# Designs tried in a protein design run: peptides against a protein of PDB entry 2AKA. Part 14

Target 1, 299 residues: chain A of PDB entry 2AKA
Amino acid sequence: MEDLIPLVNRLQDAFSAIGQNADLDLPQIAVVGGQSAGKSSVLENFVGRDFLPRGSGIVTRRPLVLQLVNSTTEYAEFLHCKGKKFTDFEEVRLEIEAETDRVTGTNKGISPVPINLRVYSPHVLNLTLVDLPGMTKVPVGDQPPDIEFQIRDMLMQFVTKENCLILAVSPANSDLANSDALKIAKEVDPQGQRTIGVITKLDLMDEGTDARDVLENKLLPLRRGYIGVVNRSQKDIDGKKDITAALAAERKFFLSHPSYRHLADRMGTPYLQKVLNQQLTNHIRDTLPGLRNKLQSQL

## One batch from the design tools (peptide; made by RFdiffusion4, then SolubleMPNN)

Design b1_p9_7_s4 (from b1_p9_7 with V1K D3S)
Fold by OpenDDE base, seed 2:
Structure b1_p9_7_s4 (fold): chain B 299 residues (1-299), chain A 9 residues (1-9)
Amino acid sequence: as target 1 above (299 residues)
Amino acid sequence: KDSILSILD
């Protein structure tokens, strides 16, 4: 069963090599959310390393196919520079930035052409995610005035596909009714069959409020449910706070919180990673019998 | 195309 995700990784790499991107209907998980929703932090927590670009405004400007592979060694490889093993994750971050700029230029524009990054680590489960640009309302720099719609159009190329699962990342300290992630998910998945909800920033909610009803799947029901997480603060990230320590603090948060302690075993980043591994594996298994025929029609 | 499909063999 653990070989199914690597199998899809090989397909992803092969399609990327021939320049096929948006028209793919491979079993995959697309990560969607507004800017500053906490997407990058969730992904970095999976790896246990700081390796994603940071900054104000739009950070992710190309799709990032992040392929996590459980291994005895720890290193990263890019499809666009085969044979180079990265062991310094700061260099990984720099390569993402350089490769993004190479295609988009210096105007902070976006491109639908994916970056394929594979991370080998003893600390990860096999898991592939497609990180997509954060939805935004305000253009920055030399971005076109319609950048919001360009981002949405790019996201739609992924999330409209039948075999695409949607990891909808929403911050708890904002009104979930206005969640960009949940809105786009509801648009393309009205029955909530393909959407996994992630609720970030639970530690930043106003005193006296909680997201219990959401996490219990009672407010906006999704078949695949919701998982709450607590990410490092921006200050902690800037200060290079250890992710392992942050994960321990996350566990403590859920266990000690009156509204969440009963859910603690089904919350947190490690549980999220496990669930995503299982759901992706099962999803690949379910779609695999028809995949060959579908691929033949798409090529 | 054939090479890609062979991944599923």
Scores: peptide ipSAE 0.285, ipTM 0.896, DockQ to the pose 0.905
Fold by OpenDDE base, seed 4:
Structure b1_p9_7_s4 (fold): chain B 299 residues (1-299), chain A 9 residues (1-9)
Amino acid sequence: as target 1 above (299 residues)
Amino acid sequence: KDSILSILD
């Protein structure tokens, strides 16, 4: 069962190589969230490295197929430059930016063409995620005035697929009822069957407030539930706070918080990784037979 | 597509 995720990785690479011309609904997890929701931080916490583009406004401008593979070694590889092993994750970040700019230009435009990045690491579980551009309403730079809808259209190409799980990333310090991630998830998954909720910024909630009801799946119920995480602050990121230390602080946060202590063993980035690994594996197992049949019928 | 199908073998 553990080999199912690598199997889908090979499928993803193959489809990318042919420009995804085949109408195949691959089992995958699409990551959605508003700008500044903490989406990139969650992914970096999985890897334990800073490697994603940062900045104000829109950062992710192409889908990033992030394939995490447990390995004894640590390095990254891009599908667009096979054979080159990246061990410096700053170089990984630069390559993402360069490859994005190569296609979109310097106008901060977007492209639906994915970047495929595989990360081998002893610190990860097998897990593949598709990082999508953050939802926004305000154009930045030379972006077209309809950039909001361009992003939404791009997201819809992924999240409308029945075999696509949705990792909806929402900040707790904002009204969750107005979460961009949960809104789009509700639109395409009204019964909450394909959506996993991630609640970030729990440490930034106003005094006297908490997200206990959400995390207990009582407010906006999802079949696959919610997992709270605490990411590094922007100050911590700029200050190069170690991710390992941040993960320890996250654990301490949940254990020491009166509202979350009872949930602590089912919260945090490490638990999220485990859950996503398991859910993706199970999802692949359930969907692959149908996919195989579909592929055979299309030959 | 033949190559893709072989991945599932």
Scores: peptide ipSAE 0.252, ipTM 0.885, DockQ to the pose 0.711
Fold by OpenDDE base, seed 5:
Structure b1_p9_7_s4 (fold): chain B 299 residues (1-299), chain A 9 residues (1-9)
Amino acid sequence: as target 1 above (299 residues)
Amino acid sequence: KDSILSILD
């Protein structure tokens, strides 16, 4: 059953090759969240490498179809440069930036045209995610004044699709009632059927506060529930703290926290990876019977 | 189109 995700990967690549972009209703997981919500860190933690663009303000400016494939070897490949195997993930980061700039220019604008990146690694489970630009309200640099709405429109192209699951990433150290991720998820998935909640920055919450009620699915219930994670701090990232060490610290955090210890086995990045793998696999299985007919009508 | 659909075969 693990081969179902690679099957969809082939479909994604094929559609990209013919110029069919965000208008497809393939079974997939779209990652949404406000800027600085921790989306990129979550994805990098899955891979165990630093490979996504970093910076102030908006970072992801094109959809990134991130295809993780369990393999005995570790390397990355881009659909736009077939045949080139990247083993240095710094080069992966640079290629993402270059390919983004090639399409959007230097004005920090956005484009709905996806970048397809496949990562083979012994350290990953089969998992495909579509990383989307972070929601923002403040234009920076040469961005157009309506950049907020451009981003929202782009996100809506993905999250409104029936076969799109939504990975809603929200920081715990901000008011969850104002979570951009949860707001957009509620808008397009009012019954919480397609949304998986990720709560980041649990380690940055004010003393005496916790997100237990959220993580226990009692505050804003989602059918697919919530998973808390602890990402590296910006200082740790700048200091090149090992992701493996960070994952160990994350485990320790949940085990040692009075509010989260009882949930520890259902928290953390490794558990999130497993859940997403399982949910995506099951979702593909459920949608495959009708997928052929749908694709025939769209092509 | 045919090549894409063949992926599902």
Scores: peptide ipSAE 0.269, ipTM 0.890, DockQ to the pose 0.896
Fold by OpenDDE base, seed 1:
Structure b1_p9_7_s4 (fold): chain B 299 residues (1-299), chain A 9 residues (1-9)
Amino acid sequence: as target 1 above (299 residues)
Amino acid sequence: KDSILSILD
């Protein structure tokens, strides 16, 4: 069977259309991490475009089902506005913001109702990710006082499902032992069977320190291991550094770093994308035999 | 339900 990821995409779209969100245990990858952990940057690096909401605090406030599809053309489509092809990714960002605000209002609250976004591009592998709001501890601005619990409850709706893989995004320049992403992953996946670790901000670690032990899967072992990435800095973003150049810099970083050079071929955004494509494909293949029966019983 | 199941056919 071929095109397994597109097959699940059709299922996701169909369930979204009938208002059934996280109730069905579809094979999927949920992206979790603390605020500012670098989740949005990782996703944008896959696409090679700036298209996600940016800012301080909570920027992702609804689940974003991001469906990447390899294609000869480049454009985006939303499930909520079928037929409209977006070629300007700034307009994609604006649509995400508008659709988020339409449901949540202007108080920076959250909603569990997903946004379904499909991106066609010659620069992507087939890959579907569910981007979830960043975990927070302190409400800011007009956020409700229980925003932390609302976010956690939303995340749990996804990550507790047996067929949900967890992309746990943790910054290297923070104490990994206190990683929000790894904590929630450990809670629902105590044996580390469903969790893929992503370590961001490796370039921002204190001089004389490194994350070698983590990346070698020796500190906090996960069955599916860890992949380090280097995202654009805020300065790079402000300076309009393109993602292609950033990816080249990322490669150079790993190759030239004494602690990571030996791992360089198993690090970086391109490798992460490839691994996720393979992991998701294999995961779908493993879960499909029982999926039909489950669908019949749950619908 | 039937339309969803048909995706798996």
Scores: peptide ipSAE 0.269, ipTM 0.890, DockQ to the pose 0.911

Design b1_p9_8_s2 (from b1_p9_8, 5 letters changed)
Fold by OpenDDE base, seed 5:
Structure b1_p9_8_s2 (fold): chain B 299 residues (1-299), chain A 9 residues (1-9)
Amino acid sequence: as target 1 above (299 residues)
Amino acid sequence: FKEEILSIL
């Protein structure tokens, strides 16, 4: 059976080449969440490399179409730099920053024009995600005063599409009832059919508190459920703690925690990656016939 | 372009 995720990747690349932006209802997963919710850390944990922009404030300022492809080799390629293979993931980070600044300028503005990045790795499952700007309420630096609305409008271009799955990333150390990710997901997916919940920062919860009821899908039910993850701390990132050691620590966290031990086989970054691969593959299989019919009628 | 896209599908 032909790999359905690589097939959709070829469609994404072809549509990007003709300047047809986010208007196509391609089967995809959009990653949404508040600023500093841990979105980019989840994506880096899938790759096993540090390669996304870092900093305070809005880090992702353009949609990043991240195409993970299982391969015997490890390298990255940008659609805007065809034929250039990146093996240094710091150079990948710098290229994302440079290509972002080329379009947005240095004012930390945003653009709806995607960056298409493909990562080949033996450490990944086939998976395509669209990393979106973090929701914010307060403009910082030279950002326009309406930046909150600009981000919201950009997110809505993706998450309103019927074939878009929503990876809603919420930190556990913040009030989940106030989660920007779950709010936007509930607005566009009120029945919770397209939303996958990710709960980050479970290791940063106050003593005597846990997210068990959320992770057991009892508090805010999603058809596709919730998956808890533990990302590296900022101290671990600054200390260059490797992602492999972080994944081992995450597994240990779930196995040792009284509230999560019984869920441990359905938690953590490796399980999340597997679930997303399976859900995306199935979603593509279900949506491709309709997409083909639509394209045959419009083209 | 249509033929290209349909060849991918």
Scores: peptide ipSAE 0.227, ipTM 0.864, DockQ to the pose 0.705
Fold by OpenDDE base, seed 2:
Structure b1_p9_8_s2 (fold): chain B 299 residues (1-299), chain A 9 residues (1-9)
Amino acid sequence: as target 1 above (299 residues)
Amino acid sequence: FKEEILSIL
């Protein structure tokens, strides 16, 4: 049986090549969250490499279609530069920045035109994510005053689609009732059928507080539940702390924490990756027959 | 393009 995720990746690449990205409701996972919610860190933890742009403000300024493919080799490929294999993930970061700036210009603006990045790695499960710009209320640099609405409108092009799953990334050290990710997810998925909650920064919560009720799916119930993760600190990123060591520290965090120990086998980045692979595979299986019929009727 | 998509499906 052909892997369903690689099948959808070939469809994504074909539709990207003709510029028709907006009209097809492909089964996909859109990643949403406020600025500094930890989205980029979650994605880098899946790959086990530092390869995403970093900084203050809006880092992701174009949709990034991140296609993870399990392979015996480790390298990256961009759809816009076919045949170039990247083995240095710093060069991958630089290419994302250059290709972003080529389309958006120097003004730190946004563009709805996706970047398609495929990463082959022995450390990944087959998984495709669409990383979206972080929601913000404050324009930075030469950004237009309406940048909040431009980002929101861009996100809506993905999350309103029926076949789009939503990976809602929220930091635990902020009020979850004010989570931009959960707010937008609730707007387009009021029954919580398409939303997967990710809770980051659990290690940065105030002493005597925890996110247990959220992680147990008791506070804001989602059909697909919540998964807690612990990302590297900014100091750990700047110090180039090994992601394998960070994943071991994440496991230790959940096992040692009184409020999370009983959940530890259903928490952390490796569990999240497994759940996303399974959910996306099942979602493709359920949606692909309808998509085939729609395409056959339009062609 | 139609043939390409149909070959994938």
Scores: peptide ipSAE 0.223, ipTM 0.865, DockQ to the pose 0.702
Fold by OpenDDE base, seed 1:
Structure b1_p9_8_s2 (fold): chain B 299 residues (1-299), chain A 9 residues (1-9)
Amino acid sequence: as target 1 above (299 residues)
Amino acid sequence: FKEEILSIL
């Protein structure tokens, strides 16, 4: 049986090549979160490389279809430049920035046109994610005054699809009742059937506070639950702390924290990656027969 | 295109 995730990757590539917007409700995981919620850091922690645009405000300005493929070799390929293998992940970052600017211009605007990036690595599980622009309320720089609504409308194109799973990324150092990610997820998935909660910044919570009730699925229940992660601090990023050391520190954080120790085996980036691989695989298995039937009925 | 997609499935 061919791996179901690579199968959907071929479908995604075929749809992207013809410029047909997602008329097919492909089984996928859309990543949603407010600006600075830690989305890009979670994705980079899966790869073990710094390769996503960084900065203040809106960093992701186009959907990024990130296809992780387990391989004996490490390299990246873009669908828009087939045959070019990137082994320097800084060049991958620069290509994302250049390809974003080519379509959006220099005004920090957004575009709904995806970038398709495939990363081959021995350090990844097969996993495809659609990274979406971070939700914002305040335009910065040359951003259009309606940028909040443009981002929201772009996110809604993905998350309203029945076969879209939602990876809702929320920082723990903010009120989760006010989480932009959980709000948009609840709007389109009111029963919490398609939403996976990711709680970032657990290490940045105020002293004497914890997210235990959230992580135990007691505060805002999701059928698929919550997974806590600890990303590198900006100081760690600036200090070029490697992601491997950061993942070890994350494991240590959960094991040593009184409120999270009992959850430690169901927390952290490696566990999140495993859960997402399994959930996506199962979701593809469940949805593909319906997609095939729909396509056949349209012939 | 539909035939191509169906051939992948």
Scores: peptide ipSAE 0.221, ipTM 0.862, DockQ to the pose 0.658
Fold by OpenDDE base, seed 4:
Structure b1_p9_8_s2 (fold): chain B 299 residues (1-299), chain A 9 residues (1-9)
Amino acid sequence: as target 1 above (299 residues)
Amino acid sequence: FKEEILSIL
C-alpha cells in the first residue's frame, strides 16, 4: 500500500497549484498556538534544522504547508520555485521570509495563501503539518488593529474543517485554562475528537509545580491525548545549540523528573513525530473514501 | 482538475 501521506501531499500540491481554496476537506494537521507557545521550535525539532522565521510578534504570517518526507538525502524544495533544491536551511528561512513579504508587503500583514515547503530528510518521518500564524491580541509594527481577528479568521478556515486535525501547542509555564490553542480547539472541537495537545516549556514551570494531570489527560481530556516536549531555550537557540543535543536533553528531562518519569516513553519530540505520523496516516485512511465519494458525486 | 485529483486517489 503506497504511503498515504505522500498521496495527500500530491493532492495538496495540486490544490495549491490551482489557487483554489478547493472545497475539498483534505486530511491534514493544522498547528495552532499563541505567540511564543513554542510552535516553531516543535517544527524545527522535527527537521533537526533552524529554518523558520524568528522574532518578536507574529513570525508566521502565511500558512506553511510543511511536508516532511523521509529520504536518504537532506534538502528542501518550495512549490513556488520547483526544481530548486535547498541544502542550506538558512536559505530556506530567507525564502520563507521573502515569499511572505512578496505577498503581504512590509507591513507585517498576513495572507491566507499557503507556502508549500517540502523537506526531504533521513531524520524525519513522513508527516505533513500546516503551520498557522500564532494567535495574538496586540498588533506589532504596521499590523492592522484587527490583526487578532484576521489571524483568528485565517485559523478558522483550517480548523473548522472536519478532516482537519488540530495540533494545539500550549506552554506549561502559563495557565492552561487560558491557552489560546486549547480555547480555539475547544470552540471547533468541543468533544476533543480532532485535537492533539502539545505541552511545551515543561522545563520552565515554577518549582513545585508540574503538568502531570494535563499530560495524563485528566484536566482537559482529549481523545488523542497530550504529549509533552522540551524545546531549546531562547539562549540555546541564540547560542546555536544543536537540536540533536537538545533532543537528548529533552529525553533526560523526562526520565529524571519525578512527575514525568513514568510517562517518559510517551513524551518528547521523537515520540510526538511518531504519534503524528501514525495519527495522520490513520486519519487519511479513514477520510479518503469519503473524499473519493464526494469527488465522484461532483463529476 | 477533478480528473487530475481522481487520478491521484
Scores: peptide ipSAE 0.217, ipTM 0.862, DockQ to the pose 0.657

Design b1_p9_8_s4 (from b1_p9_8, 4 letters changed)
Fold by OpenDDE base, seed 4:
Structure b1_p9_8_s4 (fold): chain B 299 residues (1-299), chain A 9 residues (1-9)
Amino acid sequence: as target 1 above (299 residues)
Amino acid sequence: FKDEILSIL
């Protein structure tokens, strides 16, 4: 059986090339969360490289279709510059920033036009994610005063689609009932059928508090459950702490924490990556027959 | 485009 994720990647590339947001509800995972929820850090932890724009405010300003492909080699390719292999992930970051600015200008505006990035790596499972702009209420720089609504409208273009899975990234050190990610997910997926919860910043919770009930799927039940992760701190990022060392620290965190030790084998970035690969593969298998029928009727 | 998509499916 051909790997279903590469098949959908070819479909995504074909649709992106035509500039039609073809009304084709492709099976995909949209990543949603508030600003600073840890979305970019989760994606970088999958790759094992620092390659996403960083900063305060809205960092992701265009959808990033991130296609992870397991390979013996490590390099990145953009759909907008086919044939250029990037082996320096700082150059990948700079290309994302440049390509974002080319379309949005210098005003830090947003655009619904995706950037398509493929990363080949021995360290990844086959996985495609759509990183979306972080939800915000406060305009920064020259952003329009309605930027909150522009972001929401952009997110809704993805998350309202029936074949879109939602990776809802929420920080544990904030009130989960107020999670922007879980709010938008509940709005478009009220039964929690399409939503996968990611809980970040578990290491930053107040002493004597834990997210055990959330991670055990007892507080806000999702059919696809929750996975806790520990990302690098801003100090660790600034200090250029290796992601591999951070993943070892994450494993140690879950194993040593009294509230999470019993969940440790179902937590952390490597487990999240595995679950997402499996869930996306299964979701593609379930949705492809319907997609094929729709395409055959429209073409 | 049709032929390309059909070749993928």
Scores: peptide ipSAE 0.187, ipTM 0.856, DockQ to the pose 0.702
Fold by OpenDDE base, seed 1:
Structure b1_p9_8_s4 (fold): chain B 299 residues (1-299), chain A 9 residues (1-9)
Amino acid sequence: as target 1 above (299 residues)
Amino acid sequence: FKDEILSIL
């Protein structure tokens, strides 16, 4: 059986090339969360490389279709510059920034036009994610005053689609009842059928507090449940702490924490990657017959 | 385009 994720990647690339991405309900996972919720860190932890734009405020300003492909070699390719292989992930970061600025200008505005990035790596499972701009309430710098609504409208173009799974990234050190990610997910998926909760910053919770009830799916039940992760701190990132070492520290965190020890085998970035690969594969299998019929009728 | 997409499916 051909790998279903690579098949959908070929569909995504073909539709991106003709500008018709808006009309297709492709089986995909959209990543949603507030600014600084840890979305980019989760994606980089899957790759094991620093390659996404970083900073304060809105960092992701275009949808990033991130296609992870298990391979014996490690390199990246952009759909907009076919044939160029990137082996330096710093150059990948710079290309994302340059291609973002080319379309959005220098005002830190947003664009709904995706960047398509494929990463080949021996360290990844086959997985495609659409990273979306972080939700914000307050425009900063030269951002348009309606930036909150522009981001929301962009997210809604993805998350309203029936075949879109939602990776809702929420920080544990903030009130989860007020999570922008879970709020938007509940708006478009009120029964919690399409939403996967990711809880970041579990290591940054106030002393004497934990997210056990959330991670046990007891507080805000999702059919697909919650997975806790621990990302590198900003100090660890600035200190160039290796992601492999950070993943070992994450495992140690869950195993050593009294509230999370019993969940430790169902937590952390490697488990999240496995779950997302499986869920996306199953979701493609379930949706592909309907997609084929729809495409045959529209074409 | 139709033929290309149908060849992928």
Scores: peptide ipSAE 0.195, ipTM 0.857, DockQ to the pose 0.719
Fold by OpenDDE base, seed 3:
Structure b1_p9_8_s4 (fold): chain B 299 residues (1-299), chain A 9 residues (1-9)
Amino acid sequence: as target 1 above (299 residues)
Amino acid sequence: FKDEILSIL
């Protein structure tokens, strides 16, 4: 039986090639969260490479369809650059930036047109994620005054789809009741059926505070639960701290923390990757029959 | 195009 995630990847690539905004409700995971919530860091930790744009303000300005494929070799390919294999992940970063600027211009505007990036690696599970622009309240630089609404409208195009799962990324060092990610997820998924919570920055919480009740699914219950992660700090990123060392530090954090030790086997980036692979695979299995029937009825 | 997509499914 062909792997279900690669099958949906072929569908995504076919739809992207015809320039149809995916009017087809393809089974996918959309990644949502405020600016600096740690979305891009979670995705890079899955690959084990620095390859996403970094900076202040809105860094992701187009949807990034990130297709992770388990392989014996390590390289990346863009749908817009067919046949070019990237083995340097800094060149991958530069290509994302260049392709973003080509479409949006130099004004740091946004575009709803996806970038399709496939990463082959021995270190990944098969997983497809759509990284979306970070929600913001304040325009930066030459951004239009309505940039907040433009981002919201772009996110809504993905998260309102019934077959879209929502990876809601929220920082623990901010009031979770005010989480932009959980707010938008609750708007489109009021019963918490499609939402997976990711709690970042658990290492940056004030002394004597913890996110235990959140991670135990007691505060804001999601059917798919919450997974805590510890990303590299901006200092660690700037210092080019190895992602493998960061993943070891994350494991140590959960095991050594009094409030999280009992959850440690259900926390961290490797566990998140496994859960997302499994949930996406099951979700594709459940949704593909309906998608096939819909397509056949439109012929 | 529809036939191509249906061949994938």
Scores: peptide ipSAE 0.207, ipTM 0.861, DockQ to the pose 0.674
Fold by OpenDDE base, seed 2:
Structure b1_p9_8_s4 (fold): chain B 299 residues (1-299), chain A 9 residues (1-9)
Amino acid sequence: as target 1 above (299 residues)
Amino acid sequence: FKDEILSIL
């Protein structure tokens, strides 16, 4: 059976080449969350490399179609520079920044035009994610005063599509009732059918508090449930702490925490990656027949 | 383009 995720990747690449990115309801996972919710750290933990732009405020300013492909080799390729293989992930980061600035200019503006990045690695499962700009209330630098609404409108182009799954990333050290990610997910998926909850920053919760009820799917039930993760701290990122060591620390966190120990086998980045691969594969299988029929009728 | 997309599907 052909790998369904690589099949959809070829469709994504073909549609990106003709500029028709918005019109097709391709089976995909859109990543949503507030600024500093930990989205970029979750994606880097899948790859095991530091390769995403970092900084204060809005960092992701264009959609990033991140295509992870299991391979014996480790390298990255961009759709906009075909044939260039990147083996240094710092150069990958610089290319994302340069390609973002080329389209958005210097004013920290946003653009709905995706960047398509494929990462080949022995450390990944086949998985495609669309990283979206972080939701914000406060414009920074030369951003327009309506930047909140521009980001929201951009997110809505993805998350309103019926074949879009939503990876809602929320930090545990903030009130989950006020989660921008869960709020937008509830607006477009009121029955919680397309939403996967990710709870970050579980290690940064106040002593004597926990997210157990959320992770047990009791507080805000999602059909696809919640997965807790522990990302590297900003200090660990700045110190270039090894992601493999961070994943071992994440496992230790869940196993040692009284509130999470019983969930530990259904938590953490490796489990999240596996679940997303399985859910995306199944979702593609379920949606492709309908997509084929639609394309055949419109073409 | 149609034929290319249909060949992928």
Scores: peptide ipSAE 0.213, ipTM 0.862, DockQ to the pose 0.704

